# Peptides against a protein of PDB entry 5EIB: the designs that were tried, part 229

Target 1, 366 residues: chain A of PDB entry 5EIB
Amino acid sequence: VDLEPGTMDSVRSGPFGQIFRPDNFVFGQSGAGNNWAKGHYTEGAELVDSVLDVVRKESESCDCLQGFQLTHSLGGGTGSGMGTLLISKIREEYPDRIMNTFSVMPSPKVSDTVVEPYNATLSVHQLVENTDETYCIDNEALYDICFRTLKLTTPTYGDLNHLVSATMSGVTTCLRFPGQLNADLRKLAVNMVPFPRLHFFMPGFAPLTSRGSQQYRALTVPELTQQMFDSKNMMAACDPRHGRYLTVAAIFRGRMSMKEVDEQMLNVQNKNSSYFVEWIPNNVKTAVCDIPPRGLKMSATFIGNSTAIQELFKRISEQFTAMFRRKAFLHWYTGEGMDEMEFTEAESNMNDLVSEYQQYQDATAD
Target 2, 366 residues: chain A of PDB entry 5EIB as posed
Amino acid sequence: VDLEPGTMDSVRSGPFGQIFRPDNFVFGQSGAGNNWAKGHYTEGAELVDSVLDVVRKESESCDCLQGFQLTHSLGGGTGSGMGTLLISKIREEYPDRIMNTFSVMPSPKVSDTVVEPYNATLSVHQLVENTDETYSIDNEALYDICFRTLKLTTPTYGDLNHLVSATMSGVTTCLRFPGQLNADLRKLAVNMVPFPRLHFFMPGFAPLTSRGSQQYRALTVPELTQQMFDSKNMMAACDPRHGRYLTVAAIFRGRMSMKEVDEQMLNVQNKNSSYFVEWIPNNVKTAVCDIPPRGLKMSATFIGNSTAIQELFKRISEQFTAMFRRKAFLHWYTGEGMDEMEFTEAESNMNDLVSEYQQYQDATAD

## One batch from the design tools (peptide; made by RFdiffusion4, then SolubleMPNN)

Design b2_p22_7_s2 (from b2_p22_7, 9 letters changed)
Fold by OpenDDE base, seed 5:
Structure b2_p22_7_s2 (fold): chain B 366 residues (1-366), chain A 22 residues (1-22)
Amino acid sequence: as target 1 above (366 residues)
Amino acid sequence: APVPLSEEERKALQKELREKRK
């Protein structure tokens, strides 16, 4: 789905364009112009019914519908505005289904779009209320991984999207292979979401290796475990050492010893015990899938529900506040039928979310 | 200390949330 036809043409003409049903390509003509309000109230509102028709059709074709997965950018107008509109509409129609998102957070290192803080804040407000699980994919973190870890001199959107794809593949492993931990979206929510509003996850993937180092790197369970918990491997631009994990899931793939995995997972928890809340028992879940990812002998995917995620929201909030106090570009949103009060409500809700994370970070077992 | 929700309580909460959304 896109409000621009050119995006759909690019997907159709791409190497995998044929894997999608042609009728499932829904697109607009005018785009959102990086404006959340255009995506949510005007251009997106005109298109949303056509998307819902496709969603209904695909849902009816499912033997067992667990829920929905949306991938969207919070910086752009389409992904943010229309994406959150779609989430709302799907939630209304399917209230008993899980809403899962892969939400790409904006970064000034990657995009020059000035209004991204507005789009992101308005989106987060919707995600807090209307999603059950949100993987926070931060373009800043992706850029830093590409540059620092992968040793890419000039990271491209293709490089960033490769990391997103690897992460998505990793976190969905349990959904795709039977008998795994978190074999369904609901079980994932039960394991990962101790408090309803705190459903924003920090994903990570291992191995991440530069092309120049690939030949020299052994793929071992200890190395995967160490890298997976390394702050430099987080796909969200927050340092887990600045917060505490509420819950963690680790998904290992490949032929490995379960005993070794359990030992390494215990060791990493013990070494990092200060970064876990002590008042949530058994808050680390581990799964092993015998099927490795393509091109790798083994991998590990990390899902962290950490109070450190507040750093991401604080960054957005600070940028939002700096613009909103100046009333910068507000007329672009209000001109599309948006009320200025929605900005204040969104800001307030995001700040409340930050406060909630901080409260649980500071909570002790005593 | 905040008493973490048990797995059963989390399941119940998820059920309640779905019911409230209907």
Scores: peptide ipSAE 0.149, ipTM 0.747, DockQ to the pose 0.324
Fold by OpenDDE base, seed 3:
Structure b2_p22_7_s2 (fold): chain B 366 residues (1-366), chain A 22 residues (1-22)
Amino acid sequence: as target 1 above (366 residues)
Amino acid sequence: APVPLSEEERKALQKELREKRK
């Protein structure tokens, strides 16, 4: 789904364009112009019913509908505005299904779109209320991984999207292979979300290797375990060392010893015990799938529910506040039928979320 | 101390949330 027709042609012509049904390509003629309100109230609202018709059709064709997965950017008007509208509408129609998102967070290091803090804040407000699970994928973190770890001198959106794709493949592994831990979206929510509003995850993927080092790297369970818990491998721009993990899931892929995985997972928890809350028992879950990803002997995907994610929301809030105090560009949103109160409500809800994370970070077992 | 919900309590909560949304 896109408000711009040219995006659909790119998907159709891509390596996997043929896996999508032609009738499932829904697109508008006019983009949202990086305006959340255009995506949510005007241009997106005109298109949403046609998308819902496709969603209904595909849902009816499912043998067992678990829920929905949305991939969207929170910086742009389509992904943020129309994406959150779709989440709301799907939630209304399918209240008993899981809503899962891969939400790409904007960063000034990657995009020059001045209104991204508005789009992100307004989106987070919707995600807090209408999603069950949100993977926070920060463009800043992706850029830093590409530059520092992958040794890409000039990271491209293609390089960033490759990381997103690897992560999505990793976190969905258990959903695609029956009998695994977190075999369904609901089980994942039960394991990962101890508090309903705190459903924002930091993902990570291993191995991440530069092209120059790829031939010399041994893929071992200890190396995968070390890398996936490394703060530099987090795809959210927060340092897990500044917070505490509420819950963690690790998904290993490939032929490996379960015993070795369990030993390494225990070792990494013990080494990082200060970065876990002590009052959530059995808060680390491990899954192993014998089927490696294409081109790798083994991989590990990390899912962290950490109070450190508040750093991401604080960054957005600070940027939002700096713009909103000046009433910068507000007329672009209000002109599309949005109320100024929605900005204040969104800011308040995001600040409440930050406060909730901080409360649980400071909580002791006593 | 925040008492985390047991796995059973989390399952029950998820069930309750589904029922409240219907």
Scores: peptide ipSAE 0.140, ipTM 0.747, DockQ to the pose 0.337
Fold by OpenDDE base, seed 4:
Structure b2_p22_7_s2 (fold): chain B 366 residues (1-366), chain A 22 residues (1-22)
Amino acid sequence: as target 1 above (366 residues)
Amino acid sequence: APVPLSEEERKALQKELREKRK
C-alpha cells in the first residue's frame, strides 16, 4: 500500500514482484507530502476502504488468522498517517487479532524532512494505543551500523533496507517454522510484553560483518551471542546499558547445539545481570531453528524489551517540542483537519510512556 | 517491586484486552 504509485511499480517490477497478487497493490495518485494529516485524514482516508477490502479478502482466505503485520515509516506521511489509520481500522474490525508493526523511526542523519518529528510523535501516540507489538527500527541506528560496523562510507537506503529485511526475517522465524518458541504472535506478546503499553522492541541481528572481514570470520555461537547483546548492534538508537531489559527473546538459526546456546545465553545474562530487571522471572527466552538464513551458516536475532528505548522517544520528543513551541509548519496539519490538541495529546502520551519506562527501570525487587 | 504479571496473568490480560476491544 502506498499513496504514491511509483513505489508500487518498483515493487511490481522488482525481482520478487510476481509473488504479490496484482489486486493486492493498492495505491493513491496523490502522495501524503510527508504530512501525517494527509495520510490520516484526507488522502489516506480516501484510500483506506480499498485497502480494508483487500485485507478482508486476504483474511478470509486464511485458515487461522493470527494477526496483522505492518511495515511502515514514521517519518513519511503515508507510512505514519495512513499506516496508523489502517492499524486503527483493522483493530476495530479484528479486535481479537494481534497487531504487530515494524516501525521505522526517522533520523536527521538519513532524511532532511523537517516535519518527521511531528509524524513520528503522532504515530507513536497511535502505536501505544493500537498495537500489541512494535519493532522499533531506527534509521539512526541502521545508519550507524552501516557506517561503523559494516564500514560503509556512504550508507544507502539499500544498505539500511538490507538490515531491516534481515531483522524481519529473523523475528518472524518462529512464526514460519512450527514448534519454536513464540510460534505465534500472541505467544510472542505473552513472552515479551509484561505491561500492555510497553510493547516497543529493540531488535538486533547477528552476524553483522563488513564485506572486507566476512571471509575471515568464523561464525560461532559465542560470537553471535556476544554481538547480539552488543549495544552497537541494536537497530534502535538506544544503549541497553542505560536501561534494563524487561524481557528478551533470542532466536538462533542454523545447525548448532542447543546446550551451547543455553550456556552462552546464561553467560551473557550473568555478565550483564545489572542490565536486566530482577523482578521478572524467566524473562529471557531462547529458540533454535535448524534452518539458517539464506547465505549464512548461522544467525541470531535479538528482540529486547528494554527501558532504554526511552532514549529513542526522548530524542523524538525533544525534536517535536523544539518545532511545536515555534508552531513550525502546524498550518500544514491543521489545514488537513487536525486540531493542535492532537499534537499535545500525542506528546503527552509519548512522555507518559517515557515515564513508565523510567519507573520500571528504577524499580527494585522488594 | 512492580509485580510483573505471571505468564498466566499475561495470557489472561491478552484475553481481557481482546474482550474489551469487542
Scores: peptide ipSAE 0.154, ipTM 0.757, DockQ to the pose 0.431
Fold by OpenDDE base, seed 2:
Structure b2_p22_7_s2 (fold): chain B 366 residues (1-366), chain A 22 residues (1-22)
Amino acid sequence: as target 1 above (366 residues)
Amino acid sequence: APVPLSEEERKALQKELREKRK
C-alpha cells in the first residue's frame, strides 16, 4: 500500500515482486507530502476502503488468522498517517486479532524532513492505543550500527533496510517454524507484554560483522549472546543500561547445543541482573530453531521490552515540543482538518507512556 | 510494587481487552 504509484512499481520490478498478488497492490496518485494529516484524514482516507477490501479478502482466505503485521515509517506521511488510519480501521473490524507493527522511527541523522517529529508523535499516540506489539526500529540506531559496527563510511537506506530485513526475519522465526516458543502472535504478546500500554520492543540481531572482519569471526553461542545483549547492537536508539528489561525473548537459529544456549542465557542474565526487573518471574524466554538463516551458520535475534525505550520517546518529544511551541508548520496539518488539540493529546499520551516506563523502572518488589 | 501479571492473568487480560474492543 502506498499513496504514490512509483513505490508499487519498484516493488513489482524487484527480485521478489512476483510473490505478491497484483490485486493486492493498492496505491494513490497524490502522495502524502510527508504530512501525517494527509495520510490520515484526506489522501489516505480516500484510499483506505480499497485497502480494507483487500484485507477482508485475504483475511477470509486464511484458515487461522492470527492477526496483522504492518511495516511502516513514522517519519513520512503515508506510513505514519495512512498506516495508523489503517491500523485503526483494521482494529475496529478485527478487534479480537493481534495488531503487530514494525515501526521505523525517524532520526535527524538520517532524514532532513523537518516535520518528522509531528508525524512520529501523532503516530505513537495511535500505536499506544491501537497496537498489541510494536517493534521499534530506530533509523538512528540503524545508522550507528552501520557506521560503527559494520564499518560503512556512508550508510545508505539500502544498508538500513538490510538490517530491518534481517531483524524482521529473526523475530518472525518462531511464527514460521513449528514447535517454537512464541509460535503465534498472541503467545508473543502474552510472553512479552506484561502491561497493555508497554508493548514497544527493542529488537536486535547477531551476528553483525563488518565485511572486513567476517573471515576472522567465529560464530559461537557465547559471541552471539554477548553481541545480542550489547547496548550498541540494539536497533532502537536507547541504552538498556539506563533502564530495566521487563521481558526478553531470544531466538537462536542454527545447529547448536540447547544446553549451551541455556547456559549462556543464564550467564548473561546473572551478569546483567541489575538491568532486569526483579518482580517479573521467568521474564526471559529462549527459543532455538535448527534452521539457520540464509548465508549464516547461526544467528540470534533479540526482542527486549525495556524501560530504556523511554529515551526514544523522550527524543521525539523534545523535538516535537521545540516545533510545536513555535507552531512551526502547524498550518499544514490544520489545513487538512486537524485540530491543535490532537497534537496536545498525542504529546500528552506519549509523555504518559514515558512516565509509565519510568514508574515500572523504579518499582521494587517491596 | 506493581505485581506483575502471571501468564494466566496476562491471558485473561488479553481476553478482556478483546471483549472490550467488541
Scores: peptide ipSAE 0.046, ipTM 0.636, DockQ to the pose 0.436

Design b2_p22_7_s3 (from b2_p22_7, 9 letters changed)
Fold by OpenDDE base, seed 1:
Structure b2_p22_7_s3 (fold): chain B 366 residues (1-366), chain A 22 residues (1-22)
Amino acid sequence: as target 1 above (366 residues)
Amino acid sequence: APVPLSEEERKALRAERLAKLA
């Protein structure tokens, strides 16, 4: 789904364009112009019913519908505005199904879109209320991984999207292969989300290795485990050491010793014990799938629910506040039927979320 | 176990934020 036809043509002409049904390509003509309000109230609202018709059709074809997965950007107008409209409408129609998102967070290092803080804040407001699970994929973190870890001098969107795809493949492993931990979306939510509003995850993927060092790096369970818990490996621009993990899931892929995985996971938890809440017992879950990802002997994917994720929301909030105090570009949104009150409500809800994370970070066992 | 912010606490935080924007 897109409000721009050119994006859909790019998907259709891509290496995997043939895997999608032609009738499942729903697109507009005008785009959102990087305006959340166009995505949510005007252009997106005109298209949403056509998307819902496709969603219904595909849902009816499922033997067992668990839920929905949306991949979108929060910086743009379509992914943010129309994406959150679609989430709301799907939630209304399927209130008992899991809503999962892969939400790409904006970064000034990657995008020139001035209004990204508005689009992101308005989107987060919707995601807090209408999603059960949100993987926070921060373009800032992806850029830093590409530059620092992968040694890419000029990271491209292709390089960033490669990390996103590896992560998405990793976190969905348990859903795609039988007999795994978190084998369904609901079980994942139960294990990862102790508090309904605190459903924003920091993902990570290992191994991440520069092209020049790939030949010299052994893929071992200890190295995967160590890299997975490294703050520099997080795909959200927050430091886990500045917060506490509420819950963690680790998904290993490839032929490895379950015993070695358990030993390494125990060791890393003990080493990082100060960065876990003490009042949630058994808050680390580990899965092993014997099927490796394509081109790797083994991998590990990390899912963290950490109070450190508040750093990401604080960054967005600071940028939002700096623009909103000046009423910068506000007329672009109000002209599409938005009220200034909706900006204040969105900011308030995101700041409430930050406060909730901080409260749980500071909480001790009684 | 830590208790989530009450609706009243959330409203108070909102009111404080609104007062700082005014």
Scores: peptide ipSAE 0.071, ipTM 0.581, DockQ to the pose 0.062
Fold by OpenDDE base, seed 3:
Structure b2_p22_7_s3 (fold): chain B 366 residues (1-366), chain A 22 residues (1-22)
Amino acid sequence: as target 1 above (366 residues)
Amino acid sequence: APVPLSEEERKALRAERLAKLA
C-alpha cells in the first residue's frame, strides 16, 4: 500500500514482486508529502476503504487468522498517517486479533524531513492505543550499526533496509516454523507484554559483521549470545544499560546444541542480572529453530521489552516540543483538518508512556 | 509488585501537561 503509484511498480519489478497478488497492490496518486494529516485525514482516508476491502478478502481466505502485521515508517506521511489510520480501522473491525507493527523511527542522521517529530509523535499516540506489539526499528540505531559495526562509510536506505529485513525474518521465525516458543502472535504478546501499554520492543540481530571481517568470524553460540545482548547491536536507539528488561526473547536459528544455548542464555542473564527486573519471573524466553537463515550457518534475533526504550520516546518528545512550542509548520496539519489539541494529546500520551516505563524501572520486588 | 498507572492517574497527568501547555 502506498499513496504514490511509483512505489508499487518498484515492488512488482523486484525479485519477489510476483509473490504478491496484483489485486493486493493498493495505491494513491497524490502522496502524503511527509504530512501525517494527509495520510490520516485526507489522501489516506480516501484510500483506506480500498485497503480494508483487500484486508477483509485476505482475512476471509485465511484458515486461521492470528492477526495483522504492518511495516511502516513513522517519519513520513503515508506510513505514519495512513498506516496508523489503517491500524485503527483494522482494530475496530477485528478487535480480538493481534496487531503487530514494525515501526521505523525517524532520525536526523538519515532524513532532513523537518516535520518527522510531528509524524512520529502522532503515530506513537496511535500505536500506544491500537497495537499489541510494536518493534521499534530506529533509523538512528540502524545508521550507527551500518557505520560502526558494518563499517559502511555512507550508509544508504538499502543498507538500513537490509538490517530491517534480517530483523523481521528473525522475529517472525517462530511464527513460520511449527513447534517453537511464541508460535503465534498471541503467545508472543503474552510472553513479551506484561503491561498492555508497554508493548514497544527493542529488536537486535546477530551476526552483524563487516564485509572485511566476515572471513575471520566464527559463528558460535557464545558469540551470537554476546552480540545480540550488546547495546551496539540494538536496532532501537537506546542503551539497555540505562533501563531494565521487563521481558526478553531470543530466537536462535541453525544447527546448534540446545544445551549450549541454554548455558549461554543463563550466563548472559547472570552477567546482566542488574539490567532485568527481579519481580517478573522467567522473563527470558529462548527459542531454537534448526533452519538457518539464507547465507548463514546460524543466527540469533533479540527481542527486548526494556524500560530503556523511553530514551527513544524522550528524543522524539524533545524534538516535538521544540517545534510545537514555535507552532512550526503546524498550519500544514491544521489545513488538513487536524486540531492543535490532537498534537497536545499525542505529546501527553507519549510522555505518559515514558512515565510508565520509568515507574517500572524504579520498581522493586515487594 | 509494580502496579500500572491507573487510567485516572494517566488522565490526571495528561490534564497537568495540558495545563502547562495552555
Scores: peptide ipSAE 0.129, ipTM 0.521, DockQ to the pose 0.151; fails the geometry check
Fold by OpenDDE base, seed 5:
Structure b2_p22_7_s3 (fold): chain B 366 residues (1-366), chain A 22 residues (1-22)
Amino acid sequence: as target 1 above (366 residues)
Amino acid sequence: APVPLSEEERKALRAERLAKLA
């Protein structure tokens, strides 16, 4: 789905364009112009019913519909505005199904879109209320991984999207292969989300290796485990050491000893015990899938529900506040039928979310 | 300590959230 036809043509002409049904390509003509309100109230509102018709058709073809997965950017107008409209409409029609998102967070290091803080804040407000699970994929973190870890001098969107794809493949492993931990979206939500509003995850992937170091890197369970828990490997620009893990899932792929995985996972928990909440027993879950990803002998994917995610929301909030106080570009949103009060409500809800994370961070077992 | 919501309380809050959406 896109409000621009050119994006759909690029997907259709791409290496995997044929895996999608032609009738499942829904697109507009005018785009959202990086405006959340165009995506949510005008251009996106005109297109949403056509998307819902496709969603219904695909849902009816499912033997056991677990839920929905949306991949979208929070910086743009389509992914943010229309994406959150679509989430709301799907939630209204399928209230008993899991809503899962891969939400790409904007970064000034990657995009020059001035209104990204508005689009992101307005989107987060919707995600807090209408999603059950949200993977926070931060373009800032992706850029830093590309630059620092992968040793790319000038990271491209292609490089960032490669990390996104690896992460998405990793976190969906348990859904795609039977007999795994978190074999369904509901089970994942039960294991990962202790509090309904606190459903924003920090994903991570290992191995991440620069081209120059690939020949020298052994792929071992200890190395995967160490890298997976390294703050530099988080796909969200948050330091887990500044918060506490509420829950963690680790998904190992490849032929490895389950005993060795369990030993290394116990060791990393013990070593990092100060970064876990003490009042959630058995809050680390481990899965092993014997099928490695293409081109790797072994991998590990990390899913963290950490109170450190508040750093991401604080960054967005600070940027939002700096623009909103100046009333910068507000007429672009209000001109599309949006009320200025919605900005204040979105800001408030995101600040409440930050406060909730902080409360659980400071909570002791006593 | 914030007592982690029991699995039952999590189910109840999910059910309540689902009921508000319904």
Scores: peptide ipSAE 0.040, ipTM 0.456, DockQ to the pose 0.541
Fold by OpenDDE base, seed 4:
Structure b2_p22_7_s3 (fold): chain B 366 residues (1-366), chain A 22 residues (1-22)
Amino acid sequence: as target 1 above (366 residues)
Amino acid sequence: APVPLSEEERKALRAERLAKLA
């Protein structure tokens, strides 16, 4: 789905365009112009019914519908505005299904779109209320990985998207292969989300591999485990050491000793015990899948529900506040039928979420 | 300290939320 045809044509003409049904390509002509309000109330609202018709058709063809997975950007108008509209409409029609998202957070290092903080804040407000689990994929973190770790002088969207695809493949491993931990979306939510609003995940991946470099690093289980918990391997620009883990899932892929994995996972928990909440027992879950990702002998994928995710929301909130206090570009949104109050409500809800994370970070077992 | 929800309590709250939407 897109409000612009060019993206859909690129997917259709791509090497995997044939895996999608032609009738499942729904697109507009005008785009959202990087405006959340155009995506949510005008251009996106005109297209949403056509998308829902496709969603219904595909849902009816499922033997067992678990839920929905949306991949979208929070910086643009389509992914943010129309994406959150779709989430709301799907939630209304399928209240008993899981809503999962891969939400790409904007960064000034990646895009010069000045209104991205508005689009992101308005989107986060919707995601807090209408999703069950959200993987935060932060363009800030992706850029920093590409530039600092992968030594790419000029990171491209292709380089960022390679990291996104590796992460998405990692976190969905348990859904795609039988007999794994968190084998369904509902079980993942039950294990990872102790409080309904605190459903934002920090993903991480090891080893970090550049596009086209088959680095056959023979990684060991200890090295994978250490790298997976390293802040430099996180796909959200948060330092786990500045917060506490509520819950963790670790997904290992490849042929390895389960005993060695368990030993290393216990070791990393013990070494980092100060970075876990003390009041959630058995809050680390581990899975091992014998099937490695393509081009790697082994990998580890991290899913963290950490109070450190508040650093990401604080960054967006600071950028939002700096613009909103000046009423900068506000007329672009109000002209599409938004009220200024919706901005204040979205900011307040995101700040409340930050306060909730901080409260649970500071909570001790009495 | 905030008492963390058990798996059963989380399932129950989910069910209550779904029942309000239905």
Scores: peptide ipSAE 0.054, ipTM 0.436, DockQ to the pose 0.455; fails the geometry check

